# Ledger of designs, part 2: peptides against a protein of PDB entry 4N7V

Target 1, 222 residues: chain A of PDB entry 4N7V
Amino acid sequence: TLRSITSPLVAHRLKPIRQKTKKAVVSILDSEEVCVELVKEYASQEYVKEVLQISSDGNTITIYYPNGGRGFPLADRPPSPTDNISRYSFDNLPEKYWRKYQYASRFVQLVRSKSPKITYFTRYAKCILMENSPGADFEVWFYDGVKIHKTEDFIQVIEKTGKSYTLKSESEVNSLKEEIKMYMDHANEGHRICLALESIISEEERKTRSAPFFPIIIGRKP

## One batch from the design tools (peptide; aimed at target 1 L110 E139)

Design b1_p8_4_s3 (made by RFdiffusion4, then SolubleMPNN; from b1_p8_4, 4 letters changed)
Fold by OpenDDE base, seed 4:
Structure b1_p8_4_s3 (fold): chain B 222 residues (1-222), chain A 8 residues (1-8)
Amino acid sequence: as target 1 above (222 residues)
Amino acid sequence: SMPEPPEF
């Protein structure tokens, strides 16, 4: 099943973006819908041959073939659906579209990993918990120039000198220089606080059913 | 910075 290889994409709270590659253009719209435009070149002009429009919750996929499948000239936005539109639920999406859905999902996850959900200013750093899940990216920008970037898979450290390295195990973290451990300890504390606040705020958001509370900024830079 | 989309 599609569900066994990817979850429904979640584009809520993401800012609009449009990014072109050689064969595709991917967009997050103002509506928080996600569009994948499949591009073909013909006579030195790029044409959109197929569009997947995915709902913000990832559960509905609308597929259409611009200009009766002849293609529509690539523009600054996806071509409007006119005719020959197919609509699928996530669980009913034909297998031939799974690769394209996965492409959209990976792009959304990438955008989410760079989209602040919680910004927390401490005495020493700007901490940012990102929107991606599970295991949201967490960045710590120390005011003295040290940076720590935590992902589900690794921790990247950039020292004051500009020296950069990646840690992939607890053993490597434990082998850090004492001064770097102090930064790591602060980063971990900021991370814990952001996760706790995320939980509390998400629960209140669920109860109130109001406008989204995220993104949120806590504290101020000294 | 904007994310770098993968090639399709």
Scores: peptide ipSAE 0.117, ipTM 0.851, DockQ to the pose 0.225
OpenDDE base, seeds 1, 2, 3, 5: peptide ipSAE 0.116, 0.115, 0.111, 0.112; ipTM 0.851, 0.852, 0.853, 0.850

Design b1_p8_4_s4 (made by RFdiffusion4, then SolubleMPNN; from b1_p8_4, 6 letters changed)
Fold by OpenDDE base, seed 3:
Structure b1_p8_4_s4 (fold): chain B 222 residues (1-222), chain A 8 residues (1-8)
Amino acid sequence: as target 1 above (222 residues)
Amino acid sequence: ELPEDPRF
């Protein structure tokens, strides 16, 4: 099943963006829907031959073929659907479209990993919890130039000198020099606080049933 | 950014 290889994409709260490659253009729209435009070149002109429009929650996929399948000239936004439209739920999406959905999903996940959900200023650093899940990326920009980037899979450290290295195990973290451990300790504390705030704010959003609170900024740079 | 799109 599609669900066994990817979860429905989640594009809520993401800003509009459009990225073009040779074969496709992927967009997050103002509506927070995600569009994959399949591009073909003919006579030095690019045409959109197929469009997958995916709802912000990833659960509904609308597929259409512009201009009766003849294609529509590539523009600065997806062509509007006219006729010959198919609508699928995530679990009913034909397998022939799975790769395209996965492409959209990977794009959205990447955007989410770079989209601030919580920005938290401490005495020593700017901390940012990102939108991706599970295990949201967490960045710490120390005011003295040190940077720590935590992902679910690794921790990247950039020292003042510009020296960069990646840690993938607890033993490697424990082998850090004491100076760097201090930065790591602060990063971990900031991370804990951001996760706590995320939980509290999310609960309040649920209770109020109103506009989203995220993204949010806590504190200010000293 | 993502690399070039895969084969569809």
Scores: peptide ipSAE 0.090, ipTM 0.867, DockQ to the pose 0.088
OpenDDE base, seeds 1, 2, 4, 5: peptide ipSAE 0.088, 0.086, 0.051, 0.087; ipTM 0.866, 0.862, 0.822, 0.862

Design b1_p8_5 (made by RFdiffusion4)
Pose (drawn by RFdiffusion4):
Structure b1_p8_5 (pose): chain A 222 residues (1-222), chain P 8 residues (1-8)
Amino acid sequence: as target 1 above (222 residues)
Amino acid sequence: EFNIPHQE
């Protein structure tokens, strides 16, 4: 059953983005709702045969077929719903559409992996904690020129040269130059600070009923 | 495939 494989998507605090493609148009609206529009081409013009709209919390799914000859003319914004529409909860979503919800879930998870939650400016680097929690990606751009990309699985180092390599495990990073560990440790301290900063601020957010406390930009680029 | 730009 859907929910065997996937968890409801989270599109909160994400910026509006629209993505055209040969098959479909997947987007995130200003209301932070995820919209998936299937697209067909006819008479040198594009038609829409199905629209999936998912709530910000991913719990509510609305699907409408503007069933008509020629479908729906493709525009820059999602079309208004027709009358032959549908609405399901996440658990009550039919066996159909499951391939499409999973696609939307990856789209959102990809966007969150490139959405800054906390931006921290150190003496040596710009630190960014991303939105894809838990274990969000961590990116460090040193003013020195070195780039460090931290994942739950990976550590990625891009030297000033452009010489790039990936370090997966604790043993692999220990196989180091004892100078690059400074970049590694400074980035890890920055990661420690951002995870700590995120916790005490999101804690105050649960204490409140206001506009989101994210994203944050801390300090300034010297 | 997805083509998502990096945000700044």

Design b1_p8_5_s1 (made by RFdiffusion4, then SolubleMPNN; from b1_p8_5, 4 letters changed)
Fold by OpenDDE base, seed 1:
Structure b1_p8_5_s1 (fold): chain B 222 residues (1-222), chain A 8 residues (1-8)
Amino acid sequence: as target 1 above (222 residues)
Amino acid sequence: DFDIPELE
């Protein structure tokens, strides 16, 4: 099943973006829908032959073939659907489209990993919890130049000198220089606070069912 | 930076 290889993409709160590659253009629209335009080249002109338009919650996929399948010239936005539009739920998406959906999902996940959900200014650093899940990326930009980037898979450290390294185990973390451990401790504290605030705010958001509370900024740079 | 690989 599609669900066994990817979860429905989530594009909520993401800013519009359009990214072109050789074979495809992927976009997040103002509506927070995601579009994958499949591009073919004819006589040095690029045409959109197929479009997958995915709802912001990833659960609905609308597929159409511009200009009766002949293609529509690539433009600055996806072509409007005309005739012969197919609409699928996530669990009913034909297998032939799974790869394209997965492509969209990967892009959205990438964007989410770089989209601030909570920005928290401490005495020593700017902390940013990102939108991706599970295990949202967490970045700490210390005002003295040190940077720590935490992901679900690793921790990247950039020291004042520009020296950069990646930690993938607790053992490696424990082997850090004492000076770096202090930065890590602060980063972890900021991370804990952001996660706690995320939980609290999300719960209030759920209760009120109002406009999104995120992204938020807490504090200010000293 | 949102570099994404090609759709294969």
Scores: peptide ipSAE 0.129, ipTM 0.866, DockQ to the pose 0.201
OpenDDE base, seeds 2, 3, 4, 5: peptide ipSAE 0.125, 0.124, 0.128, 0.125; ipTM 0.863, 0.862, 0.864, 0.865

Design b1_p8_5_s2 (made by RFdiffusion4, then SolubleMPNN; from b1_p8_5, 4 letters changed)
Fold by OpenDDE base, seed 1:
Structure b1_p8_5_s2 (fold): chain B 222 residues (1-222), chain A 8 residues (1-8)
Amino acid sequence: as target 1 above (222 residues)
Amino acid sequence: DFSIPKFE
């Protein structure tokens, strides 16, 4: 099943963006829907031959073939659907579209990993919890130039000198120089706070059912 | 930078 290889993409709160590759253009629209335009070159002109439009919650996929399948010239936005529009739920999406959906999902996940959900200014650093899940990316930009980037899979450290390295285990973290451990400790504290705030704010959103509270900025740069 | 590999 599609669900066994990917979860429904979630594009809520993401800003519009459009990225072109050789064979496809992927977009997040103002509506927070996600579009994959499949591009084919013909006579030195690029045409959109197929469009997958995915709802912001990833559960509805609308597929259409511009200009009766003849294609529509590639523009700065997806072509409008005309005739022969197919609508699918996530769980009934034909297998032939799974790869394209996965592509959209990966793009959205990447965007989410770079989209601030919580920005928290401490005395020493700017901390940012990102939108991706599970295990949201967490970045700490120390005002002295040190950077720590935490992901679900690794921790990247950039020192003042520009020296960069990646840590993939707790043992490696424990083997850090004492100076770097201090930065890591601060990063971890900021991370804990952001996660706690995320939980609290999310619960309040659930209770009030108001407009989204995220993204949020806490504090200010000193 | 939101670069993602091209769709193949």
Scores: peptide ipSAE 0.176, ipTM 0.873, DockQ to the pose 0.204
OpenDDE base, seeds 2, 3, 4, 5: peptide ipSAE 0.084, 0.091, 0.173, 0.086; ipTM 0.833, 0.835, 0.872, 0.831; seed 2 fails the geometry check

Design b1_p8_5_s3 (made by RFdiffusion4, then SolubleMPNN; from b1_p8_5, 4 letters changed)
Fold by OpenDDE base, seed 4:
Structure b1_p8_5_s3 (fold): chain B 222 residues (1-222), chain A 8 residues (1-8)
Amino acid sequence: as target 1 above (222 residues)
Amino acid sequence: DFDIPEFE
């Protein structure tokens, strides 16, 4: 099943963006829907041959073929759907579209990993918890120039000297210089706080059924 | 700006 390969993409709270590659253009619309435009080139002109439009919650996929499959000239936005439109739920999406859905999902995850959900200013750093899940990216920009970037898979450290390295195990973290460990400790504390706040705020958001509380900024730069 | 991979 598609669900065994990927979860429905979640584009809520993401800003509109359009990114072009050779074979595809992927967009997040103002509506927070996600569009994948499959591009072909004919006579030095790029045409959109197929469009997948995915709802913000990832559960509905609308597929259409511009100009009855003849293609529509690539423009600054996805072509409008015409008459030949197919609509699928996530669990009913034909397998032939799974790869394209996965592409959209990966793009959304990338955008989410760079989209602040919680910005938390501490005495020493600007901490940012991102939107991606599970294991949201967490960045700490210390005011003195040190940067720590935590992902589900690794921790990247950029020291004041500009020296950069990646840590992929607890052993490597434990082998850090003492001065770097201090930064790591602060980063971890900020991370813990952001996660706690995320939980609390999300719960209140659920209870009130109000507009999204995120993104949120806590504190201010000293 | 995002460093997105090519499709396929």
Scores: peptide ipSAE 0.283, ipTM 0.899, DockQ to the pose 0.175
OpenDDE base, seeds 1, 2, 3, 5: peptide ipSAE 0.282, 0.280, 0.278, 0.277; ipTM 0.898, 0.898, 0.898, 0.898; seed 2 fails the geometry check

Design b1_p8_5_s4 (made by RFdiffusion4, then SolubleMPNN; from b1_p8_5, 4 letters changed)
Fold by OpenDDE base, seed 1:
Structure b1_p8_5_s4 (fold): chain B 222 residues (1-222), chain A 8 residues (1-8)
Amino acid sequence: as target 1 above (222 residues)
Amino acid sequence: DFDIPRFE
């Protein structure tokens, strides 16, 4: 099943973006829908031959073929659907479209990993919890130049000297220089606070059923 | 396959 290889993409709160590759153009629209335009070149002109339009919650996929399959000249936005539109739920998406959906999902996940959900300024650093899940990326930009980037898979450290390294196990973390451990401790504290705030705010959103509270900024740079 | 743009 499609669900076995990917979850429905989530594009909520993401800013509009349009990224072109040779074979496809992927867009997050103002509506927070995601569009994958499949591109082919003919006579030095690029044409959109197929469009997958995915709802912001990833659960609805609308597929259409511009100009009855003849293609539509590539423009600065996806072509509007005309006739012969197919609409699928996530679990009913034909297998032939799974790869394209997965592409969209991966792109959205990447964007989410770079999209601030919570920005928290401490006395020593700018902390940023990103939108991706599970295990949202967490970045700490210390004002003195040290940077720590935490992901679900690793921790990257950039020291003042510019020396950078990646930690993939707890033992490696424990083997850090004492001076770096201080930065790590602060990063972890900021991370904990951001996660706590995320939980509290998300719960309030659920209760009020109002507009999204995120992204948020806590404090300001000293 | 499709290339995914990188964000830096």
Scores: peptide ipSAE 0.082, ipTM 0.849, DockQ to the pose 0.250
OpenDDE base, seeds 2, 3, 4, 5: peptide ipSAE 0.071, 0.078, 0.060, 0.077; ipTM 0.839, 0.846, 0.810, 0.846; seed 3 fails the geometry check

Design b1_p8_6 (made by RFdiffusion4)
Pose (drawn by RFdiffusion4):
Structure b1_p8_6 (pose): chain A 222 residues (1-222), chain P 8 residues (1-8)
Amino acid sequence: as target 1 above (222 residues)
Amino acid sequence: DFFDVDHF
């Protein structure tokens, strides 16, 4: 059953983005709702045959077929719903559409991996904690020129040269120049600080009923 | 520009 494989998507605090493609148009609206429009081409013009719209919390799914000859003319914004529409909860979503919800879930998880939640400016680097919690990606851009990319699984180092390599395990990073560890440790301290900063602020957010406390930009680029 | 993200 859907929910065997996937959890409801989270599109909160994400910026609006629209993505055209040969098959479909997947987007995130200003209301932070995820919209998936299937697209067909006819008479040198594109038609829409199905629209999936998912709530911000991913719990509510609305699907409408503007069933008509020629479908729906493709535009820059999602079309208004027709009358032959549908609405399901996440758990009550039919066996159909499951392939499409999973696609939308990846789309959102990808966007969150590139959405800054906390931006921290150190003496030596720009630190960014991303949105894909738990274990969000951590990116460090040293003013010195070195780039460090931290994942739950990976550590990625891009030296000033452009010489790039990936370090997966604790043993792999220990196989190191005792100078690059400074970049590694400074980035890890920055990661420690951002995870700590995120916790005490999101805690105050649960105490409140206001506009989101994210994303944050801390300090300034010297 | 941001880092490339692996796809699964």

Design b1_p8_6_s1 (made by RFdiffusion4, then SolubleMPNN; from b1_p8_6, 7 letters changed)
Fold by OpenDDE base, seed 1:
Structure b1_p8_6_s1 (fold): chain B 222 residues (1-222), chain A 8 residues (1-8)
Amino acid sequence: as target 1 above (222 residues)
Amino acid sequence: ELPEVPLE
């Protein structure tokens, strides 16, 4: 099943963006829907032959073939659906579209990993918790030039000198120089605070069912 | 700004 490969994409709170490649254009719309336009070149002109429009929660996929399948000239936005529109739920999406859905999903995950959910300014650093899940990326930009980037899989450190390295185990973290450990300790504290705030704010969102509170900025750069 | 995601 598609679900065994990927979960429904989540594009909520993401800013509009459009990425063009040779064979496809993927967009996050103002509506937070995600569109995959499949592109074919003919006579030095690019045409959109197929469009997958995915709801912001990833659960609904609308597929259409512009201009009766003949294609529509590639523009700065997806072509409007006209005829031959198919609508699927995530679990009922035909297998032939799974690859395209996965493409959209990967794109959204990448965007999410670079989209601030919580920005937290401390005395020493700008901390950013991103939108991706599970295990949201967490970046710490120290005002003195040190940077720490935490992901679910690794921790990247960029020192003042520009020296960079990646830590992938607890042992490597424990072997850090004391100076770097101080930065790591601060980063971890900022991370804990952001996660705590995320939980609190998310709970309030659930209770009120109002407009989203995220993204949020806490504090200011000194 | 974002890395390109290839269609596979």
Scores: peptide ipSAE 0.051, ipTM 0.803, DockQ to the pose 0.228
OpenDDE base, seeds 2, 3, 4, 5: peptide ipSAE 0.049, 0.050, 0.050, 0.048; ipTM 0.787, 0.799, 0.799, 0.789; seed 5 fails the geometry check

Design b1_p8_6_s2 (made by RFdiffusion4, then SolubleMPNN; from b1_p8_6, 7 letters changed)
Fold by OpenDDE base, seed 1:
Structure b1_p8_6_s2 (fold): chain B 222 residues (1-222), chain A 8 residues (1-8)
Amino acid sequence: as target 1 above (222 residues)
Amino acid sequence: ELPEVPLV
């Protein structure tokens, strides 16, 4: 099943963006829907031959073939659906479209990993919790130039000298120089606070059933 | 800003 290889994409709160490759254009729309345009070149002009429009929650996929499948000239936005429109739920998406859905999902996940959900300014750093899941990326930009980037899989450290390295285990973290450990301690505290705030705010969102509270900015740069 | 995601 599609669900066995990917979860429904989640594009909520993401800013509009359009990324063109040779064979496809992927967009997050202002509506937070995601569009994959499949592109073919003919006579030095690019045409959109197929469009997958995916709902912001990833659960509904609308597929259409512009101009009766002849294609529509590639523009700055997806072509409007006119004919031969099919609508599928995530679990009913034909297998022939799974790869394209996965492409959209990967793009959205990447965007999410770079989209601030919570920005928290401390005395020493700008901390950013991102939108991706599970295990949202967490970045700490120390004002003195040190950077720490935490993901679910690793921690990247960029020192003031520009030296960069990646930590993939607890043992490596424990082996850090004392100076770097201080930065890690601060980063971890900022991370804890962001996660706590995320939980509290998300609960309030659930209770109020109102517009999203995220993204949020807490504090200000000194 | 964002790296390209190749179409698989």
Scores: peptide ipSAE 0.050, ipTM 0.789, DockQ to the pose 0.167
OpenDDE base, seeds 2, 3, 4, 5: peptide ipSAE 0.050, 0.049, 0.048, 0.049; ipTM 0.789, 0.787, 0.783, 0.789; seeds 2, 3, 5 fail the geometry check

Design b1_p8_6_s3 (made by RFdiffusion4, then SolubleMPNN; from b1_p8_6, 7 letters changed)
Fold by OpenDDE base, seed 1:
Structure b1_p8_6_s3 (fold): chain B 222 residues (1-222), chain A 8 residues (1-8)
Amino acid sequence: as target 1 above (222 residues)
Amino acid sequence: ELPEVELR
């Protein structure tokens, strides 16, 4: 099943963006819907032959073939659907479209990993919890130039000198220089606080059922 | 700014 290889993409709160590649153009629209335009070249002109429009919650996929399948010239936005539109739920999406959905999902996940959900200014650093899940990316920009980037898979450290390295195990973390451990401790504290705030704010958001509270900025640079 | 994601 599609669900066994990917979860429904989530594009909520993401800013509009458009990325063109050789085979496709992927967009997050103002509506927070995601569009995959499949591109073919004909007579030195690029045409959109197929469009997957995915709802912001990833659960609905609308597929259409511009200009009766003949294609529509590639433009600065997806072509409007005309005729022969197919609509699928995530769990009913034909297998032939799974790769394209996965493409959209990977793109959205990448965007989410770069989209601030919580920005928290401490005495020593700017901390940013991103939108991706599970295990949201967490970046710490220390005002003295040190940077720590935490992901679910690794921790990247950039020291004042520009020296950069990646940590993938607890043993490596424990082997850090004492000076770096201090930065890591602060980063971890900021991370804990952001996660706690995320939980609290999300709960209030759920209760009120109002406009999104995120993204949020806490504090300011000293 | 964002790394490119290619359709595989």
Scores: peptide ipSAE 0.121, ipTM 0.862, DockQ to the pose 0.196
OpenDDE base, seeds 2, 3, 4, 5: peptide ipSAE 0.120, 0.115, 0.105, 0.110; ipTM 0.862, 0.860, 0.854, 0.859

Design b1_p8_6_s4 (made by RFdiffusion4, then SolubleMPNN; from b1_p8_6, 6 letters changed)
Fold by OpenDDE base, seed 3:
Structure b1_p8_6_s4 (fold): chain B 222 residues (1-222), chain A 8 residues (1-8)
Amino acid sequence: as target 1 above (222 residues)
Amino acid sequence: EPPEVPLF
């Protein structure tokens, strides 16, 4: 099943963006829907031959073939659906479209990993919890120039000298110089606080059924 | 800069 390969993409709260590659254009729209336009070149002109329009929650996929399958000239936005429209749920998406859905999902996850959900200013650093899940990216920008970037898979450290290294295990973290451990301790505390705030705010969103509270900024740079 | 994801 598609679900065994990827989860439904989640584009909520993401800003509109349009990214072109050689074979495709992927967009997050103002509606927070995600569009994959499949591009072909004919006589030095690019045409959109197929469009996957995916709902913001990833559960509905609308597929259409512009201009009766002849293609529509590539523009600044996806072409409007006119004919040959198919609508699928995530679990009923034909296998021939799974790779294209995965492409959209990977793009959305990458955008989410760079989209601030919580920005928290401490006495020593700017902390940022990102939108991606599970295991959201967490960045700490110390005012003295040290940077720590935590992901689900690794921790990257950039020292004041510009020396950069990646840690992939707890043993490597424990082998750090004492001075770097102090930065790591502060980063971990900021991370804990952001996760706690995320939980509290998300619960209030559920209760109030109001507009999203995220992204949020807590404190200010000293 | 927007992230680039290749489609093969």
Scores: peptide ipSAE 0.042, ipTM 0.775, DockQ to the pose 0.182
OpenDDE base, seeds 1, 2, 4, 5: peptide ipSAE 0.041, 0.041, 0.041, 0.041; ipTM 0.777, 0.776, 0.775, 0.776; seed 1 fails the geometry check

Design b1_p8_7 (made by RFdiffusion4)
Pose (drawn by RFdiffusion4):
Structure b1_p8_7 (pose): chain A 222 residues (1-222), chain P 8 residues (1-8)
Amino acid sequence: as target 1 above (222 residues)
Amino acid sequence: EEFFDLDF
């Protein structure tokens, strides 16, 4: 059953983005709702045959077929719903559409992995904690020119040369130059600080009923 | 700036 494979998507605090493609148009609206529009081409013009709209919390799914000859003319914004529409909870979503919800889930997870939650400026680097929690990606751009990319699985180092390589395990990073560890440790301290900063601020957010406390930009680029 | 790609 859907929910065997996937968890409801989270599109909160994400910026509006629209993505055209040969098959469909997947987007995130200003209301932070995820919209998936299937697209067909006819008479050198594009038609829409199905629209999936998912709530910000991913719990509510609305699907409408503007069933009509020629479908729906493709525009820059999602079309208004028709009358032959549908609405389901996440758990009550039919066996159909499951391939499409999973696609939308990945789309969101991808956007969150590139969305800054906390931006921290150190003496040596620009630190960014991303939105794809738990275990969000962590990216460090040193003013020195070195780039470090941290994942739950990976550590990625891009030296000033452009010489790039990936370090997966604790043993792999220990196979180091004892100078690059400074970049590694400074980035890890920055990661420690951002995870700590995120916790005490999101804690205050649960104490409140206001506009989101994210994203945050801390300090300034010297 | 360009953000790093996430693999699936």

Design b1_p8_7_s1 (made by RFdiffusion4, then SolubleMPNN; from b1_p8_7, 5 letters changed)
Fold by OpenDDE base, seed 4:
Parts: sequence; C-alpha cells; structure tokens
Structure b1_p8_7_s1 (fold): chain B 222 residues (1-222), chain A 8 residues (1-8)
Amino acid sequence: as target 1 above (222 residues)
Amino acid sequence: MEFPERLF
C-alpha cells in the first residue's frame, strides 16, 4: 500500500513556495495545498503535462492533464484544472502515482524541516523547533556564533572558528570537548523546553476552535 | 531552498 511507504503529507502552516526542477515543479499554494507539475519540453518551451494537486492534509489527490493532455505552457503557478480530472483518496491512489506523491511528500518534509514551529530565545541562543515529524529538526543559534543543528539522524555542530562536523552517535557526542558539551547541554535543555511547550500548546489548540497557535515565539533576543 | 531529488 501507499501507506506502507509514506504517510499522508501535512502542509498545514507552511508558507507558499515553488521549486522547479528539470522534470517537475512542486509548489505549496496559498491554500496550503501541494501541487506537482510534471514538465516536458517541446520546441524549447516547457509544458505542464500532468498535475497532482494534494490537499493540505494529504488525504485527497486531484489529478488532471492540462489542455486535454496536450500540455499547458509552464507559468508561475499551476494551471487550473479544466478537463480530465480525477479525484482520489490517499488509500485509493493508483500505484502509478505513488512515486509522484512520494516526491511531494519528501518536498513537504524538507520544507517542514526548515519551517519554524517554536522559536525560543534563551540567554545564550535562539532555539528553533521545526515543523517536520517525527523527530522535528531543532536548531540552536548561539549569539557567539556557535550553531547546533539536531535532526532525527544526526547532530551538526558549527564552532566559532567555522569548523563544522557531524555527530551520528552518542559515543561521538560523549567524546566532544568540554567546551562544546556546554553548548550541547544548553541545546538539549532548549530542546526539552520546546518539546514540552509544543505538547502543551498543541493540546490547547485541540480544545479550541480558533486559528492555529503555531508558529509561536517565546521570549526575545537579549 | 534547493530540492535536487529526482524520483521520475
């Protein structure tokens, strides 16, 4: 099943963006829907031959072939659906579209990993918990120039000298110089606080009928 | 933002 290889994408709270490659353009729209435009070149002009429009919750996929399948000139936004429209639920999406959905999902996850959900200013750093899941990215920008970037897979450290390295195990973290461990300790504390706040705020958000609470900023730069 | 991935 599609669900066995990817979860429904989640584009809520993401800002509009458009990313072009040679064969496709992927967009997050103002509506928070996600569009994959499949591009073909003919006579030095790019045409959109197929569009997957995915709902913000990832559960509905609308597929259409612009201009009766002849293609529509590539523009600054996806072409509007006019004909040859099919609508699928996530669980009923034909297998032929799974790779394209996966492409959209990976793009959304990347955008989410760079989209602040919680910004928390401490005495020493700007901490940012991102929107991606599971294991949201967490960045700490120390005011003295040190940067720590935590992902589900690794921790990247950029020292004041500009020296950068990646840690992939607890052993490597434990082998850090004491000075760097102090930064890591602060980063971990900020991370814990952001996760706690995320939980509390998300619960309150669930109880309310208002607009999303995120993104949120806690504190201020000293 | 750059997304170089090519799945198709």
Scores: peptide ipSAE 0.066, ipTM 0.828, DockQ to the pose 0.112
OpenDDE base, seeds 1, 2, 3, 5: peptide ipSAE 0.039, 0.044, 0.065, 0.043; ipTM 0.747, 0.773, 0.829, 0.768; seed 2 fails the geometry check

